Peptides against a protein of PDB entry 3VA4. Designs and how they scored, part 123

Target 1, 107 residues: chain A of PDB entry 3VA4
Amino acid sequence: EPIGQLRLFSGTHGPERDFPLYLGKNVVGRSPDCSVALPFPSISKQHAVIEISAWNKAPILQDCGSLNGTQIVKPPRVLPPGVSHRLRDQELILFADFPCQYHRLDV

## One batch from the design tools (peptide; made by RFdiffusion4, then SolubleMPNN)

Design b2_p30_4_s3 (from b2_p30_4, 12 letters changed)
Fold by OpenDDE base, seed 5:
Structure b2_p30_4_s3 (fold): chain B 107 residues (1-107), chain A 30 residues (1-30)
Amino acid sequence: as target 1 above (107 residues)
Amino acid sequence: LEAQIKELEELYNSGHLSEEEYQEYLKKLL
């Protein structure tokens, strides 16, 4: 059962898409085997990782040294590679130029 | 006060509060 959700907002790429997030490492990247597969050229094959240690703990987001970066929208912040960022519910994230939102699920 | 702090910590740890919100509310309680 998923513990969280990552929503990719609708845009030029197409409609919005929801990706389930599970315990452990959820890799965000262009590779199709990623937990959150974003098949877009500006996304690195392994772009970032969202790690969830428990259902009652905030996930940790890390950029994996992506080419086009990972950013938090509010407050604006570019995430240095490998630096942990604690995700809050409804956090708005940019992977490259793709806007996403983390949502905590109650399980 | 202890109960309030505990609740605040739980909300922070679970991701319902940002770092800024947590610190601001904690500052108001202490």
Scores: peptide ipSAE 0.282, ipTM 0.742, DockQ to the pose 0.014; fails the geometry check
Fold by OpenDDE base, seed 2:
Order: structure tokens, then sequence, then C-alpha cells
Structure b2_p30_4_s3 (fold): chain B 107 residues (1-107), chain A 30 residues (1-30)
């Protein structure tokens, strides 16, 4: 059962997509083996990771040294590689130029 | 007071509060 969700907003790539997030490491990347697979050339094979330790604990986002970066939208912030960022509910994230939103699920 | 602080911490830990909001409310309680 998923305990979080990452929404990829609709855009030039296509329609909106929702990715379930589970306990442990949820890898965001271009590789089809990623938990959050974003099959776009501007996304690194392993772009970032969202780690969830518990259902009632905020996830931690880290950029994995991606080519085109990971950013928080509000307030604007580029995440240095390997630096932990605590995700708030409804957090808006840019993986490269792809806008996403995290939200916690009730479990 | 302890119950209020605990609830605040839970909201912070779950991601319902930003760092700034958490610190602000904690300051008001202490």
Amino acid sequence: as target 1 above (107 residues)
Amino acid sequence: LEAQIKELEELYNSGHLSEEEYQEYLKKLL
C-alpha cells in the first residue's frame, strides 16, 4: 500500500501521471526500473531519490547528481547533490523542467 | 502544554508544517 504520491503534471510530454510512493527509497529517474520512471531525455537515469522512513514521517528528497538538477518551487531553491530536503505535504518539485507535486496519503 | 507541543511536533514530522512555521509556533508555546 502506498503511503505517498508523486504527481507529474500534464505538459508537452503528455497527460498527468500519479506515482505511488512506498516505504524506503523511491528512485526518480529515466530508467524504467525506477519507482518513479520519467522516460524523458532531460531526466538522468537515476535523477533523485525520495526516501520514506515511516508513514507519519516527512519524506526526504535528495538529488543524485543529476545533469539538469532538482528544484523546489516555493520558495525557489536548487538542491545541491546529496543534500537532504524534507518534503512538506503538497510540495512542488521540478525534476529538470518537469513539474511535480508530492502529497501524503492517509494510511 | 506538553500535549500541544507533541501535536506540533507530529505536524512538523509528518510534513504539515514548514521549518519556519514549526519554530514560530514552538516559540509561542515556550
Scores: peptide ipSAE 0.239, ipTM 0.707, DockQ to the pose 0.013
Fold by OpenDDE base, seed 1:
Structure b2_p30_4_s3 (fold): chain B 107 residues (1-107), chain A 30 residues (1-30)
Amino acid sequence: as target 1 above (107 residues)
Amino acid sequence: LEAQIKELEELYNSGHLSEEEYQEYLKKLL
């Protein structure tokens, strides 16, 4: 059962896609082995990680030293590599230039 | 910058921008 969801908004890359997020580490990256596989050249193979713990369902987002960065949209903020950011429900995230939104599921 | 984001939100909420347009413009502000 997924604990959260990451939505990739539609764009020139294609239609909207939803990715389930589970307890533990959900890797965001270009690699097809990633939990959140974003098969785009500007996304690093291991771009970022969204970690969800059992005791705190609010995910921790970390950039993994990606080439094109990870940003929080509001307020705008570039995440330094390895620095933990606690995601809020409905938070908007840029992985490189791909806009995404985190949604906490009611489970 | 925050003011610009708020403006985009208003335009989106009022139906003057689609979600795609909103996201695209928002991305440009970052």
Scores: peptide ipSAE 0.047, ipTM 0.599, DockQ to the pose 0.026
Fold by OpenDDE base, seed 4:
Structure b2_p30_4_s3 (fold): chain B 107 residues (1-107), chain A 30 residues (1-30)
Amino acid sequence: as target 1 above (107 residues)
Amino acid sequence: LEAQIKELEELYNSGHLSEEEYQEYLKKLL
């Protein structure tokens, strides 16, 4: 069962989409093989990773050296590649220029 | 920048901005 959810907000690209997040590594990227597949040119094939451990369900977000970056919206912060960021419930994230929101599921 | 984001958040919470508008303006600020 999913432990979290990543919501891609609606925009010029299309309607809102929700991606389930599971234990382990959830790769965010343009590649269709990614757990969170964002099929947009500005997204790197492997853009970022959201890792959720069994002992700590709070996800760790890392940028994977993406071309157009990964940013936390509030407070604003550009994530250097490979630097761990602990996601908080309802946290807003930019993958390139695509706004997303993490939601912790009550499981 | 944080002040501007806070302002947008307040407008969203008060119903003056839709979710779509809020996100669109955020993208312009960042």
Scores: peptide ipSAE 0.050, ipTM 0.605, DockQ to the pose 0.026

Design b2_p30_4_s4 (from b2_p30_4, 10 letters changed)
Fold by OpenDDE base, seed 5:
Formats: C-alpha cells, sequence, structure tokens
Structure b2_p30_4_s4 (fold): chain B 107 residues (1-107), chain A 30 residues (1-30)
C-alpha cells in the first residue's frame, strides 16, 4: 500500500502521471527500474531519491548528483547533491525541467 | 532555461503558484 504519491504534471511529454511512493527508497530517474521512472533524456538515470522512513514522517528528498538538477519551487531552491530536503505535503519539485508534486496519502 | 520558464508559467496559470511566488522564482532563475 502506497503512503505517498508523486504526480508528474501534464505537458509536452504527455499526460499527467501519478507514481506511488512506498516505505524505503523511491528512486527518481530515467532508468526503467526506478520507482519513479521518468523516461526523458534530461533526467539522469538515477536523478534523485525520495526516502520514506515511516508513514507519519515527512519524506526526505536528495538529488543524486543529477546533470540537470533538482529544485524546490516554493521558495525557489536548487538542491545541492546529497543534501537532505524534508518534503512538505503538496511540495512542488522540478526534476530537470519536469514539474512534479508530492502528496501525502491518507492511509 | 526557457523550458523551466514555460513550466513555471503553467504552474502559475493552474493556480499552484501565486503571482508573488511566480515572480520570486523568476527573479531567482533569471
Amino acid sequence: as target 1 above (107 residues)
Amino acid sequence: LEAKIKELEALYESGHLTKEEYEEYLAKLL
């Protein structure tokens, strides 16, 4: 059962996609074996990771040294590689040029 | 850069960003 969700907003790439997030490490990347597979050239094979340690704890986002970066939208902040960022519910994230939103699920 | 601006505009138009937040992001991006 997923305890979080990462939404990829619709765009030129195609329609909106929702990715379930589970306990543990949810890797965001271009590789098809990633938990959150974003099959786009500007996304690194292993771009970032969202780690959820417990259902009642905020997930931790870390950029994995991606080529095109990971950025928080509000307030604007580029995430340095390997630096932990605690995700807030409804957090808006840019993986490279792709806007996403984290949503905590009511489980 | 242009791609990021376009996506930012979309977020603003869809109501995910206020005008102030949109402008703040632009100021940091440009």
Scores: peptide ipSAE 0.455, ipTM 0.883, DockQ to the pose 0.032
Fold by OpenDDE base, seed 1:
Structure b2_p30_4_s4 (fold): chain B 107 residues (1-107), chain A 30 residues (1-30)
Amino acid sequence: as target 1 above (107 residues)
Amino acid sequence: LEAKIKELEALYESGHLTKEEYEEYLAKLL
């Protein structure tokens, strides 16, 4: 069962897409085998990771040394590679230039 | 990056950012 959701907002790339997030590592990247596959050239093959543990269901977001970065929208913050950021419900994230939102599911 | 600015504008227009938050973020990008 999914513990959370990552929403990719609609834009020039296409319609809104929702990705389920599970316990463990949810890799965000351009590679097709990523849990959150964002098949766009500005996204690194393995761009970032959202890790959700059983003991702490608040997700931890880390940039994986992406080319175009990972940012929190408000307050604005560029995430240094490998530095943990605890996601809050409704957190707005930029993976490169793609705006996303984390949503915690009631499970 | 112009692409980021455009997406930021969209977030503002869709109500996910207030005007003040949008302007603050924009100022950091420029």
Scores: peptide ipSAE 0.294, ipTM 0.820, DockQ to the pose 0.033
Fold by OpenDDE base, seed 4:
Structure b2_p30_4_s4 (fold): chain B 107 residues (1-107), chain A 30 residues (1-30)
Amino acid sequence: as target 1 above (107 residues)
Amino acid sequence: LEAKIKELEALYESGHLTKEEYEEYLAKLL
């Protein structure tokens, strides 16, 4: 069962989409084999990673050196590549120009 | 940049950002 969820808000790209997040590494990227596949040209093939450990269900977000960056919305912060950011429930994230929201699931 | 601004506007309009949060982000982008 998923431990969390990443919601891609609706926009010009299309409707809202929800991606389940599991234990281990959940890669966010344009490549179709990514756990969170965002098939948009502004998204890097391997853009970021959300890692969830069994010992700590709070996800760690890292940008993977993406071209257009990964940002926390509140407060505004560009994540330097490889720097760990602990995601809070309801965290708003920009992958390039695409707004997303992390939701912790109670399982 | 225009795309980011547009998406931020959507977040504001949908209630995910307050006016102040939206303006703060815009100030950093512009």
Scores: peptide ipSAE 0.308, ipTM 0.829, DockQ to the pose 0.033
Fold by OpenDDE base, seed 3:
Structure b2_p30_4_s4 (fold): chain B 107 residues (1-107), chain A 30 residues (1-30)
Amino acid sequence: as target 1 above (107 residues)
Amino acid sequence: LEAKIKELEALYESGHLTKEEYEEYLAKLL
């Protein structure tokens, strides 16, 4: 059923966690009701959104005007708020200071 | 910034970043 996966790498915050991504909007944020809930002070309540329109189309990542930003690691790029970024499989993303990786699932 | 640098170091150590990519990112931060 999930179309993708967002992996939060292990760190001082704790162990690795995997979050399923579905069709539609997957909100990344500190709020517990977010699809990808990252309960850390440096993460905004609604930090970013990963929108998946179809199983065979690349997801779109947008920063939601977060305080500490969203960045692509390779090549390094800060995402301006509201600007669409097409996610590549295995994309490395920083939400504030937390490194994550997007993985496309076969459906 | 210290937290971010530490996480980038971990990505380098785990093989997700090459030395060049790691140094490139640091140059952007500092």
Scores: peptide ipSAE 0.461, ipTM 0.883, DockQ to the pose 0.033

Design b2_p30_5_s2 (from b2_p30_5, 22 letters changed)
Fold by OpenDDE base, seed 5:
Structure b2_p30_5_s2 (fold): chain B 107 residues (1-107), chain A 30 residues (1-30)
Amino acid sequence: as target 1 above (107 residues)
Amino acid sequence: EEAEEEARRREEELERERDRKEEELRKALA
């Protein structure tokens, strides 16, 4: 059962999409085998990873050396590749130019 | 139809180019 969720906001690409997040590594990328598959040209095959070590701990977001970067929206911050960022509930993230939001599920 | 085939070929080329750039970046950061 999913512990978290990553929401891709609606845009030119289409409607809002929700991706379940599980314990372990949830890879965000253009590759269809990614946990969070974002089939868009500006997204790297393996763009970022959201690692969840426990249901009661904040996930860790890392950029995987993406071409177009991973950013936290508020406060604005570009994530250096491989640097861990602890996600806050309801945190807004940019994968390239795609706005997303993480939230913890009440499981 | 020919235009569609050309567009498809261009998309495939762009995909390959992006893949190369991503790989180059990854190698540079390793």
Scores: peptide ipSAE 0.281, ipTM 0.729, DockQ to the pose 0.894
Fold by OpenDDE base, seed 4:
Structure b2_p30_5_s2 (fold): chain B 107 residues (1-107), chain A 30 residues (1-30)
Amino acid sequence: as target 1 above (107 residues)
Amino acid sequence: EEAEEEARRREEELERERDRKEEELRKALA
């Protein structure tokens, strides 16, 4: 069962999409093998990772050395590659120029 | 048809270039 959800907001690319997040590593990237597959040119094949542990369901976001970066929207900041960021519920994230939102599920 | 084929070739080239840049960046950060 999913522990969280990542929502890709609607935009010029298309409609809103929701991605379930599970325990372990949820890779965000352009590759179709990613848990969060964002099939857009500005997204790296393996762009970022959202890791959720069994003991701590609060996700940790890390940029994987993406070309166009991973950013927290509020307050604005670029995540350096490999630096852990604990996601808060309702956190707004930019993968390249694609706005997303993390939502913690009540499980 | 020829124009579409050329456009597709250009897109594939751009994708290959992006992939190379991503790999180079990954190596630089390792």
Scores: peptide ipSAE 0.281, ipTM 0.724, DockQ to the pose 0.851
Fold by OpenDDE base, seed 1:
Structure b2_p30_5_s2 (fold): chain B 107 residues (1-107), chain A 30 residues (1-30)
Amino acid sequence: as target 1 above (107 residues)
Amino acid sequence: EEAEEEARRREEELERERDRKEEELRKALA
């Protein structure tokens, strides 16, 4: 059923965690109601959104005006709020200082 | 026990500070 996956790498915060991504808006944030809930102080309540319009389309990542930003790792790029970024499979993302990786699932 | 209470207070302070900063940012972007 999930179209994609967001992996939070292990670190000082704890072990690796995988979050399923579905069609529509997958909100990333500190709020426990977020699709991707990252309960860490450096994460904004509503930090970013990963929108998946279709299974055969690249997801769109947007920063939602987060305090500590959203960045693409390779090539390095800070995402201005509201600017769309198409995620590639295996894309490495920083939400604040937390490294994550997007993975497309075969469904 | 006391260390846990102190840690909790510290976390609450950090949360309040974060919330203020996020609100200020939101207002600035509006």
Scores: peptide ipSAE 0.291, ipTM 0.741, DockQ to the pose 0.729
Fold by OpenDDE base, seed 3:
Structure b2_p30_5_s2 (fold): chain B 107 residues (1-107), chain A 30 residues (1-30)
Amino acid sequence: as target 1 above (107 residues)
Amino acid sequence: EEAEEEARRREEELERERDRKEEELRKALA
């Protein structure tokens, strides 16, 4: 069962989409093999990773050296490649120019 | 029809260029 959720907000690409997040590494990228597959030109094949070590611990987000970057929205912050960022519930994230939101599932 | 084939070839070229740039960035950060 999923431990978290990543929501991609609606936009020019289409309607809102929800991606389940599981224990371990959840790769975000353009590649169809990614756990969070974002098939858009501005997204790198392997863009970022959300790692969940336990249900009671905050996930860790890392940029994987993406071309167009990964940002936290509030407060605004560009994530340097490979630097760990602890995700808060309801955290707003930009993968390139695509706004997303992390949500912790109460399981 | 010819214009559509040209557009497809151009898109494939742009994708290859993007992939090269991503790989170059990865190597630079290693």
Scores: peptide ipSAE 0.286, ipTM 0.729, DockQ to the pose 0.846

Design b2_p30_5_s3 (from b2_p30_5, 24 letters changed)
Fold by OpenDDE base, seed 5:
Structure b2_p30_5_s3 (fold): chain B 107 residues (1-107), chain A 30 residues (1-30)
Amino acid sequence: as target 1 above (107 residues)
Amino acid sequence: EEARRRAEAERERELAELERLEEEKRAELA
Protein backbone atom coordinates (compact mmCIF):
# COMPACT_ATOMS: atom_id res chain seq x y z
CA GLU B 1 0.00 0.00 0.00
CA PRO B 2 1.15 3.57 -0.63
CA ILE B 3 2.44 5.53 2.34
CA GLY B 4 2.88 8.86 0.60
CA GLN B 5 1.65 10.81 -2.36
CA LEU B 6 3.16 13.19 -4.85
CA ARG B 7 0.61 15.50 -6.43
CA LEU B 8 1.34 17.11 -9.78
CA PHE B 9 -0.82 20.22 -10.00
CA SER B 10 -2.87 20.80 -13.12
CA GLY B 11 -1.42 22.98 -15.83
CA THR B 12 -0.89 23.30 -19.56
CA HIS B 13 0.22 19.65 -19.54
CA GLY B 14 -3.21 18.50 -18.39
CA PRO B 15 -5.18 17.72 -15.23
CA GLU B 16 -3.89 17.08 -11.75
CA ARG B 17 -2.21 13.71 -11.24
CA ASP B 18 -1.58 11.89 -7.97
CA PHE B 19 1.29 9.44 -7.73
CA PRO B 20 1.48 6.90 -4.92
CA LEU B 21 4.79 6.66 -3.08
CA TYR B 22 6.03 3.45 -1.50
CA LEU B 23 8.80 2.27 0.77
CA GLY B 24 12.17 2.43 -0.95
CA LYS B 25 13.19 4.52 -3.93
CA ASN B 26 10.52 6.35 -5.91
CA VAL B 27 12.19 7.66 -9.04
CA VAL B 28 10.84 10.82 -10.63
CA GLY B 29 11.53 11.14 -14.32
CA ARG B 30 10.45 11.16 -17.94
CA SER B 31 11.10 7.45 -18.36
CA PRO B 32 7.91 5.36 -18.23
CA ASP B 33 9.72 2.99 -15.87
CA CYS B 34 9.81 5.65 -13.16
CA SER B 35 7.54 5.37 -10.13
CA VAL B 36 6.58 8.97 -10.80
CA ALA B 37 6.54 9.12 -14.58
CA LEU B 38 6.39 12.69 -15.86
CA PRO B 39 6.42 12.34 -19.66
CA PHE B 40 7.51 15.90 -20.39
CA PRO B 41 10.52 17.07 -22.42
CA SER B 42 11.89 19.32 -19.66
CA ILE B 43 12.02 16.39 -17.22
CA SER B 44 15.15 14.23 -17.29
CA LYS B 45 14.78 10.46 -17.81
CA GLN B 46 16.02 10.03 -14.25
CA HIS B 47 15.31 13.43 -12.75
CA ALA B 48 15.09 12.91 -9.00
CA VAL B 49 14.42 10.29 -6.35
CA ILE B 50 12.21 10.25 -3.27
CA GLU B 51 13.41 7.59 -0.85
CA ILE B 52 11.12 6.52 1.98
CA SER B 53 12.61 4.34 4.70
CA ALA B 54 9.49 4.19 6.89
CA TRP B 55 6.02 5.69 7.07
CA ASN B 56 6.92 7.65 10.20
CA LYS B 57 10.15 9.12 8.83
CA ALA B 58 10.65 12.05 6.50
CA PRO B 59 11.33 11.04 2.90
CA ILE B 60 14.64 12.02 1.34
CA LEU B 61 14.56 13.94 -1.94
CA GLN B 62 17.62 14.06 -4.19
CA ASP B 63 18.13 15.55 -7.62
CA CYS B 64 19.84 13.05 -9.92
CA GLY B 65 21.77 15.59 -11.95
CA SER B 66 18.76 16.71 -13.93
CA LEU B 67 19.10 19.17 -16.76
CA ASN B 68 16.47 21.62 -15.52
CA GLY B 69 16.85 21.09 -11.79
CA THR B 70 14.83 20.37 -8.69
CA GLN B 71 13.79 23.16 -6.35
CA ILE B 72 12.18 23.54 -2.96
CA VAL B 73 9.70 26.40 -2.95
CA LYS B 74 9.61 27.54 0.68
CA PRO B 75 12.16 28.74 1.32
CA PRO B 76 13.30 28.86 -2.31
CA ARG B 77 16.28 26.61 -2.88
CA VAL B 78 17.78 24.78 -5.83
CA LEU B 79 18.91 21.32 -4.80
CA PRO B 80 22.45 20.49 -5.87
CA PRO B 81 22.70 17.02 -7.44
CA GLY B 82 22.95 14.22 -4.92
CA VAL B 83 22.36 16.46 -1.90
CA SER B 84 19.77 15.02 0.47
CA HIS B 85 16.73 17.06 1.40
CA ARG B 86 14.29 15.81 4.02
CA LEU B 87 10.77 16.43 2.78
CA ARG B 88 8.25 17.97 5.12
CA ASP B 89 4.59 17.10 4.91
CA GLN B 90 2.88 19.38 2.40
CA GLU B 91 6.25 20.36 0.89
CA LEU B 92 6.06 22.13 -2.47
CA ILE B 93 8.59 21.05 -5.07
CA LEU B 94 9.47 22.14 -8.58
CA PHE B 95 10.75 19.47 -10.96
CA ALA B 96 11.96 21.69 -13.76
CA ASP B 97 8.96 24.04 -14.01
CA PHE B 98 6.34 21.53 -12.82
CA PRO B 99 4.87 22.31 -9.39
CA CYS B 100 4.27 19.31 -7.15
CA GLN B 101 3.34 18.67 -3.56
CA TYR B 102 4.31 15.83 -1.26
CA HIS B 103 2.06 14.66 1.53
CA ARG B 104 2.11 11.69 3.84
CA LEU B 105 -0.90 9.41 3.65
CA ASP B 106 -2.90 8.52 6.72
CA VAL B 107 -2.43 4.75 6.82
CA GLU A 1 -18.80 17.69 -4.00
CA GLU A 2 -17.77 19.40 -0.78
CA ALA A 3 -14.55 17.39 -0.67
CA ARG A 4 -13.82 18.38 -4.27
CA ARG A 5 -14.47 22.05 -3.51
CA ARG A 6 -12.15 21.94 -0.52
CA ALA A 7 -9.45 20.24 -2.59
CA GLU A 8 -9.78 22.83 -5.35
CA ALA A 9 -9.61 25.68 -2.87
CA GLU A 10 -6.50 24.18 -1.30
CA ARG A 11 -4.88 23.83 -4.72
CA GLU A 12 -5.59 27.47 -5.51
CA ARG A 13 -4.04 28.57 -2.22
CA GLU A 14 -0.94 26.47 -2.85
CA LEU A 15 -0.60 27.74 -6.42
CA ALA A 16 -0.96 31.32 -5.24
CA GLU A 17 1.75 30.71 -2.67
CA LEU A 18 4.00 29.18 -5.35
CA GLU A 19 3.48 32.20 -7.57
CA ARG A 20 4.26 34.61 -4.75
CA LEU A 21 7.43 32.80 -3.73
CA GLU A 22 8.64 32.45 -7.31
CA GLU A 23 8.09 36.16 -7.87
CA GLU A 24 9.97 37.04 -4.70
CA LYS A 25 12.84 34.79 -5.74
CA ARG A 26 12.91 36.34 -9.20
CA ALA A 27 12.97 39.83 -7.72
CA GLU A 28 15.83 38.90 -5.41
CA LEU A 29 17.88 37.49 -8.28
CA ALA A 30 17.21 40.47 -10.62
Scores: peptide ipSAE 0.020, ipTM 0.489, DockQ to the pose 0.029; fails the geometry check
Fold by OpenDDE base, seed 2:
Structure b2_p30_5_s3 (fold): chain B 107 residues (1-107), chain A 30 residues (1-30)
Amino acid sequence: as target 1 above (107 residues)
Amino acid sequence: EEARRRAEAERERELAELERLEEEKRAELA
């Protein structure tokens, strides 16, 4: 059962999609093997990672040295590669130009 | 039903903010 969710908002790429997040490392990337597969040219094969240690702990987001970057929206901030960012519930994220939102699930 | 409507309204506000920020970023980089 998922303990979190990453929502990809609708856009030029198509409709909204919800990706389940599980304990451990949830890789965000263009590769189809990623937990959060974003099959778009501007997304790196291994773009970022969301690591969840427990359902009641804030996930850690890290950019994996992506070409087009990972950004937090509020307040606006570009994440340097490998720098840990604790995700808050309802946090808005840009992977390259793709807006997403993290949501903590009640488990 | 009310909760759904509130959630939809929040989503629209968040999307509008994202669009604004993206436009501001594009303008800054131009």
Scores: peptide ipSAE 0.023, ipTM 0.483, DockQ to the pose 0.029
Fold by OpenDDE base, seed 3:
Formats: C-alpha cells, sequence, structure tokens
Structure b2_p30_5_s3 (fold): chain B 107 residues (1-107), chain A 30 residues (1-30)
C-alpha cells in the first residue's frame, strides 16, 4: 500500500504524473528500474532516494551524487550528496530542473 | 469545480516561485 506520493508537474516534457511511494527505499532516477522513473537526460540513472521507514515518520530524501543536483524549493537549498533531509508534507523538490511535490497519503 | 480552481491557482503560484528562483540564479551567475 502506498504511504506517500511524488507528483511530477506538467511541463515541456509532458503531462503531470503521480508516483506512489512505499515503505523502504524509493529510488528516483532515469533508469526504468527506479521506483520513480524520470526518463530525462538531465536526470542521473540513480539520482536520489526517498526512504520511508514508517508511516508515522517523515520520509528522508538524499541526493545520490547526481550530476545536476537535488534542491529544496522553499526555502531554497541544494542538498549535498548523502545528506539526509526530512520531507514535509507538500514540500516542493527540484530533481535537476524538474519540479516535483511530495504528498503524504493518510492511511 | 471550486476545489479544482483552487488547486490550479496553487500550482500556478508554485510555478511562479520556481521561475523567480531560476531568474535569481541566472542573475547571480552573470
Amino acid sequence: as target 1 above (107 residues)
Amino acid sequence: EEARRRAEAERERELAELERLEEEKRAELA
């Protein structure tokens, strides 16, 4: 059962897409094997990871040493590789230049 | 429909903030 959702906003790449997030590691990347597959050249094969340890804990976002980076939008912050960031509900994230939003699903 | 309009307005606001951030980055690098 999905515990969260990552929304990719619509843009020149195409329409909006919603990706379910589950307990454990949800890899964000260009590789089709990723939980959140973003098939765009500026996204690294394994770009970032969203780890959800429990339904009652905030997910942890980490950049995996991506080429074009991972950034929190408000307040603006580029995430150093491997540094843990606790995601807040409705938080906006840039993977490279692709805007996304995390949403907690109530279970 | 009202809920849809509110959601669209929020998205537009979020996109405007992202655009502003990108402009600021370009200005800092120029």
Scores: peptide ipSAE 0.018, ipTM 0.462, DockQ to the pose 0.030
Fold by OpenDDE base, seed 1:
Formats: structure tokens, sequence, C-alpha cells
Structure b2_p30_5_s3 (fold): chain B 107 residues (1-107), chain A 30 residues (1-30)
């Protein structure tokens, strides 16, 4: 049972895709072993992590020292590597130049 | 910057669609 969802918006890479997020660490990266596998050259093998400690707690997003960075869209903010950011529901995120949206699921 | 603007626009489109659907459902139930 997923606790959240990460939506990758459609773009030059192809159509929209939704990734389920679970309790614990959800790794975002180019590696196919990642929970959120984004198989694009500009995405680092281990790009970022979304950690969900509980269903009623805001997930923590951290950049893992990615090459092309992780950004919050509004207000605009580049996340320094390893710095914790609490995600809000429907928050927009850029992994490199790929726009995504976090959504909390009601479970 | 372009990616950010695209993300915002796409989110707004999605929200507008959801609002429309909710409004239609509300009207149907009235």
Amino acid sequence: as target 1 above (107 residues)
Amino acid sequence: EEARRRAEAERERELAELERLEEEKRAELA
C-alpha cells in the first residue's frame, strides 16, 4: 500500500508516469534499482531520496549530491546536498530539469 | 526556469480539470 505518489509530468522524455511511494526511503535516480527510476542521462544514478517515516508525517526530501541538482519550484529553491526539506502535499519538484509533483495519498 | 514554468502550468491545468469535475459532480447531485 503506497503512502504517497510522485508524478513525473509529461515532456520530451514521454508521457506522464506515476510512482508509488512507501514508508522508508524512496530513492530517486537513474538506476533501475531505484524506487523512483528516472532513466534519463541528466539524472544521477542516486539522485535524491524521499523518506517517509509515517503516513501522517511530511516526507523528507534530500538531494544526494546529484550532478544537476534538486529544486523546489515554489518558492524556488535549490536544495543543497543532504539538507532536509519537508515536502508539502502537491509540491512541485525539479530533479535536474524534470518536473515532478508529490501527492500524499489518503490511506 | 522553463522546466519550472512548465511544471507550474501543468499543475494548474490539472487543478482546473479537477475543479471542473468536482463542480460537475456537485451540480449533478443538486
Scores: peptide ipSAE 0.046, ipTM 0.522, DockQ to the pose 0.015

Design b2_p30_5_s4 (from b2_p30_5, 23 letters changed)
Fold by OpenDDE base, seed 5:
Structure b2_p30_5_s4 (fold): chain B 107 residues (1-107), chain A 30 residues (1-30)
Amino acid sequence: as target 1 above (107 residues)
Amino acid sequence: EEEEEEEKRRREKELEERERLEAERRAALA
């Protein structure tokens, strides 16, 4: 069972999509083998990682040295590669120019 | 209906925050 969710908001790329997040490393990237596969040219093959150590702990987001970056929306911040960012529930993230939102699931 | 309106309002606010970030980024790159 997923313990988190990453929502990709609707846009020019298509409708909204929800990606389940599990314990361990959830890789965000253009590669189809990623847990969160974002098949868009501006997304790096391995763009970022969301690591969940426990169901009751905040996930850790890290940019993997992506070309177009990973940004937190509020407060605005570009994440340097490899720097850990603790995700808050409902937090808005930009992977390149794609707006996403993390949501903790009730399980 | 009320849930849909709340979701729309939330989404609108989220998009506004995104746009602010994008504007700041654009200004920094200028």
Scores: peptide ipSAE 0.022, ipTM 0.493, DockQ to the pose 0.031
Fold by OpenDDE base, seed 2:
Structure b2_p30_5_s4 (fold): chain B 107 residues (1-107), chain A 30 residues (1-30)
Amino acid sequence: as target 1 above (107 residues)
Amino acid sequence: EEEEEEEKRRREKELEERERLEAERRAALA
């Protein structure tokens, strides 16, 4: 069962989509093999990773050297490749220019 | 009826979160 969720907000790309997040590495990218598949040209094939080590631990977000970057919205911060960022519940993220939100599920 | 009210509340919350995100995004990128 999923431990978290990544919500892609609605936009020019289409309606809102929710992606389940599981224990281990959840790869965010354009590749259809990614756990969080974002099939958009500005997203790298392997753009970022959300790693969840345990249900009671904050997930770790890392950019994988994406072309168009990964950003935290508030406070504004561009994530350097490979630098760990602990995701807070309700954290707002930009993958390239696609707005997303992480939230913890009640497991 | 209770489920409908909960769904309505959920939709309202999601809209609020979206609007908040869009505002914060615009502020962050300005």
Scores: peptide ipSAE 0.021, ipTM 0.483, DockQ to the pose 0.025
Fold by OpenDDE base, seed 3:
Structure b2_p30_5_s4 (fold): chain B 107 residues (1-107), chain A 30 residues (1-30)
Amino acid sequence: as target 1 above (107 residues)
Amino acid sequence: EEEEEEEKRRREKELEERERLEAERRAALA
């Protein structure tokens, strides 16, 4: 069962989409083999990773050296490549210009 | 009828979430 969720908000690309997150590495990227597949030109093939080590621990987000970056919305912060960011529940993230939200699921 | 109402409710929720996100982005950049 998924223990987290990444929501991609609606936009010019289409409707909202929810991606399940599991224990281990959840790769965010343009490549179709990514756990969170964002098939958009401005997204890097392997853009970022959300790693969940345990159900009771906050996930770790890292940018993978993406072209257009990964940002936290509030407070605003550009994530340097490879630097760990602990995700808070309901945290808003920009992958390039695509707004997303992390949600911890009750399991 | 019920399917149309469900779709309207989905669209409304999506709009509300987007508006909230846009407001938070604006606040973060201010």
Scores: peptide ipSAE 0.023, ipTM 0.494, DockQ to the pose 0.028
Fold by OpenDDE base, seed 4:
Structure b2_p30_5_s4 (fold): chain B 107 residues (1-107), chain A 30 residues (1-30)
Amino acid sequence: as target 1 above (107 residues)
Amino acid sequence: EEEEEEEKRRREKELEERERLEAERRAALA
């Protein structure tokens, strides 16, 4: 059962896509092994991780030392590698130049 | 530093606009 959703907004890459987020580690990256697979050259193989614990449904986002970075949009902030950021519902994120939005699902 | 902040603000505005457009599109298709 998905606990959250990561929306990739539409763009030159194609239409909007929604990725389910589950309990545990959801790896964001270019590698097809990633839970959130973003098969784009500007995305690192293992770009970031969204971790959801059983105790706190609010996900923790960390950049994994990606080449093109992970950014919080509002307020604007580059996320340093390994620094934890608690995602808020409807929060906007840039993985490299790809805009995404986190949405908490009702379970 | 100011240039970086302006760029971030531009990204925010673009993203908000995109979200709005996508929401309107979804509403039209519902």
Scores: peptide ipSAE 0.025, ipTM 0.501, DockQ to the pose 0.020

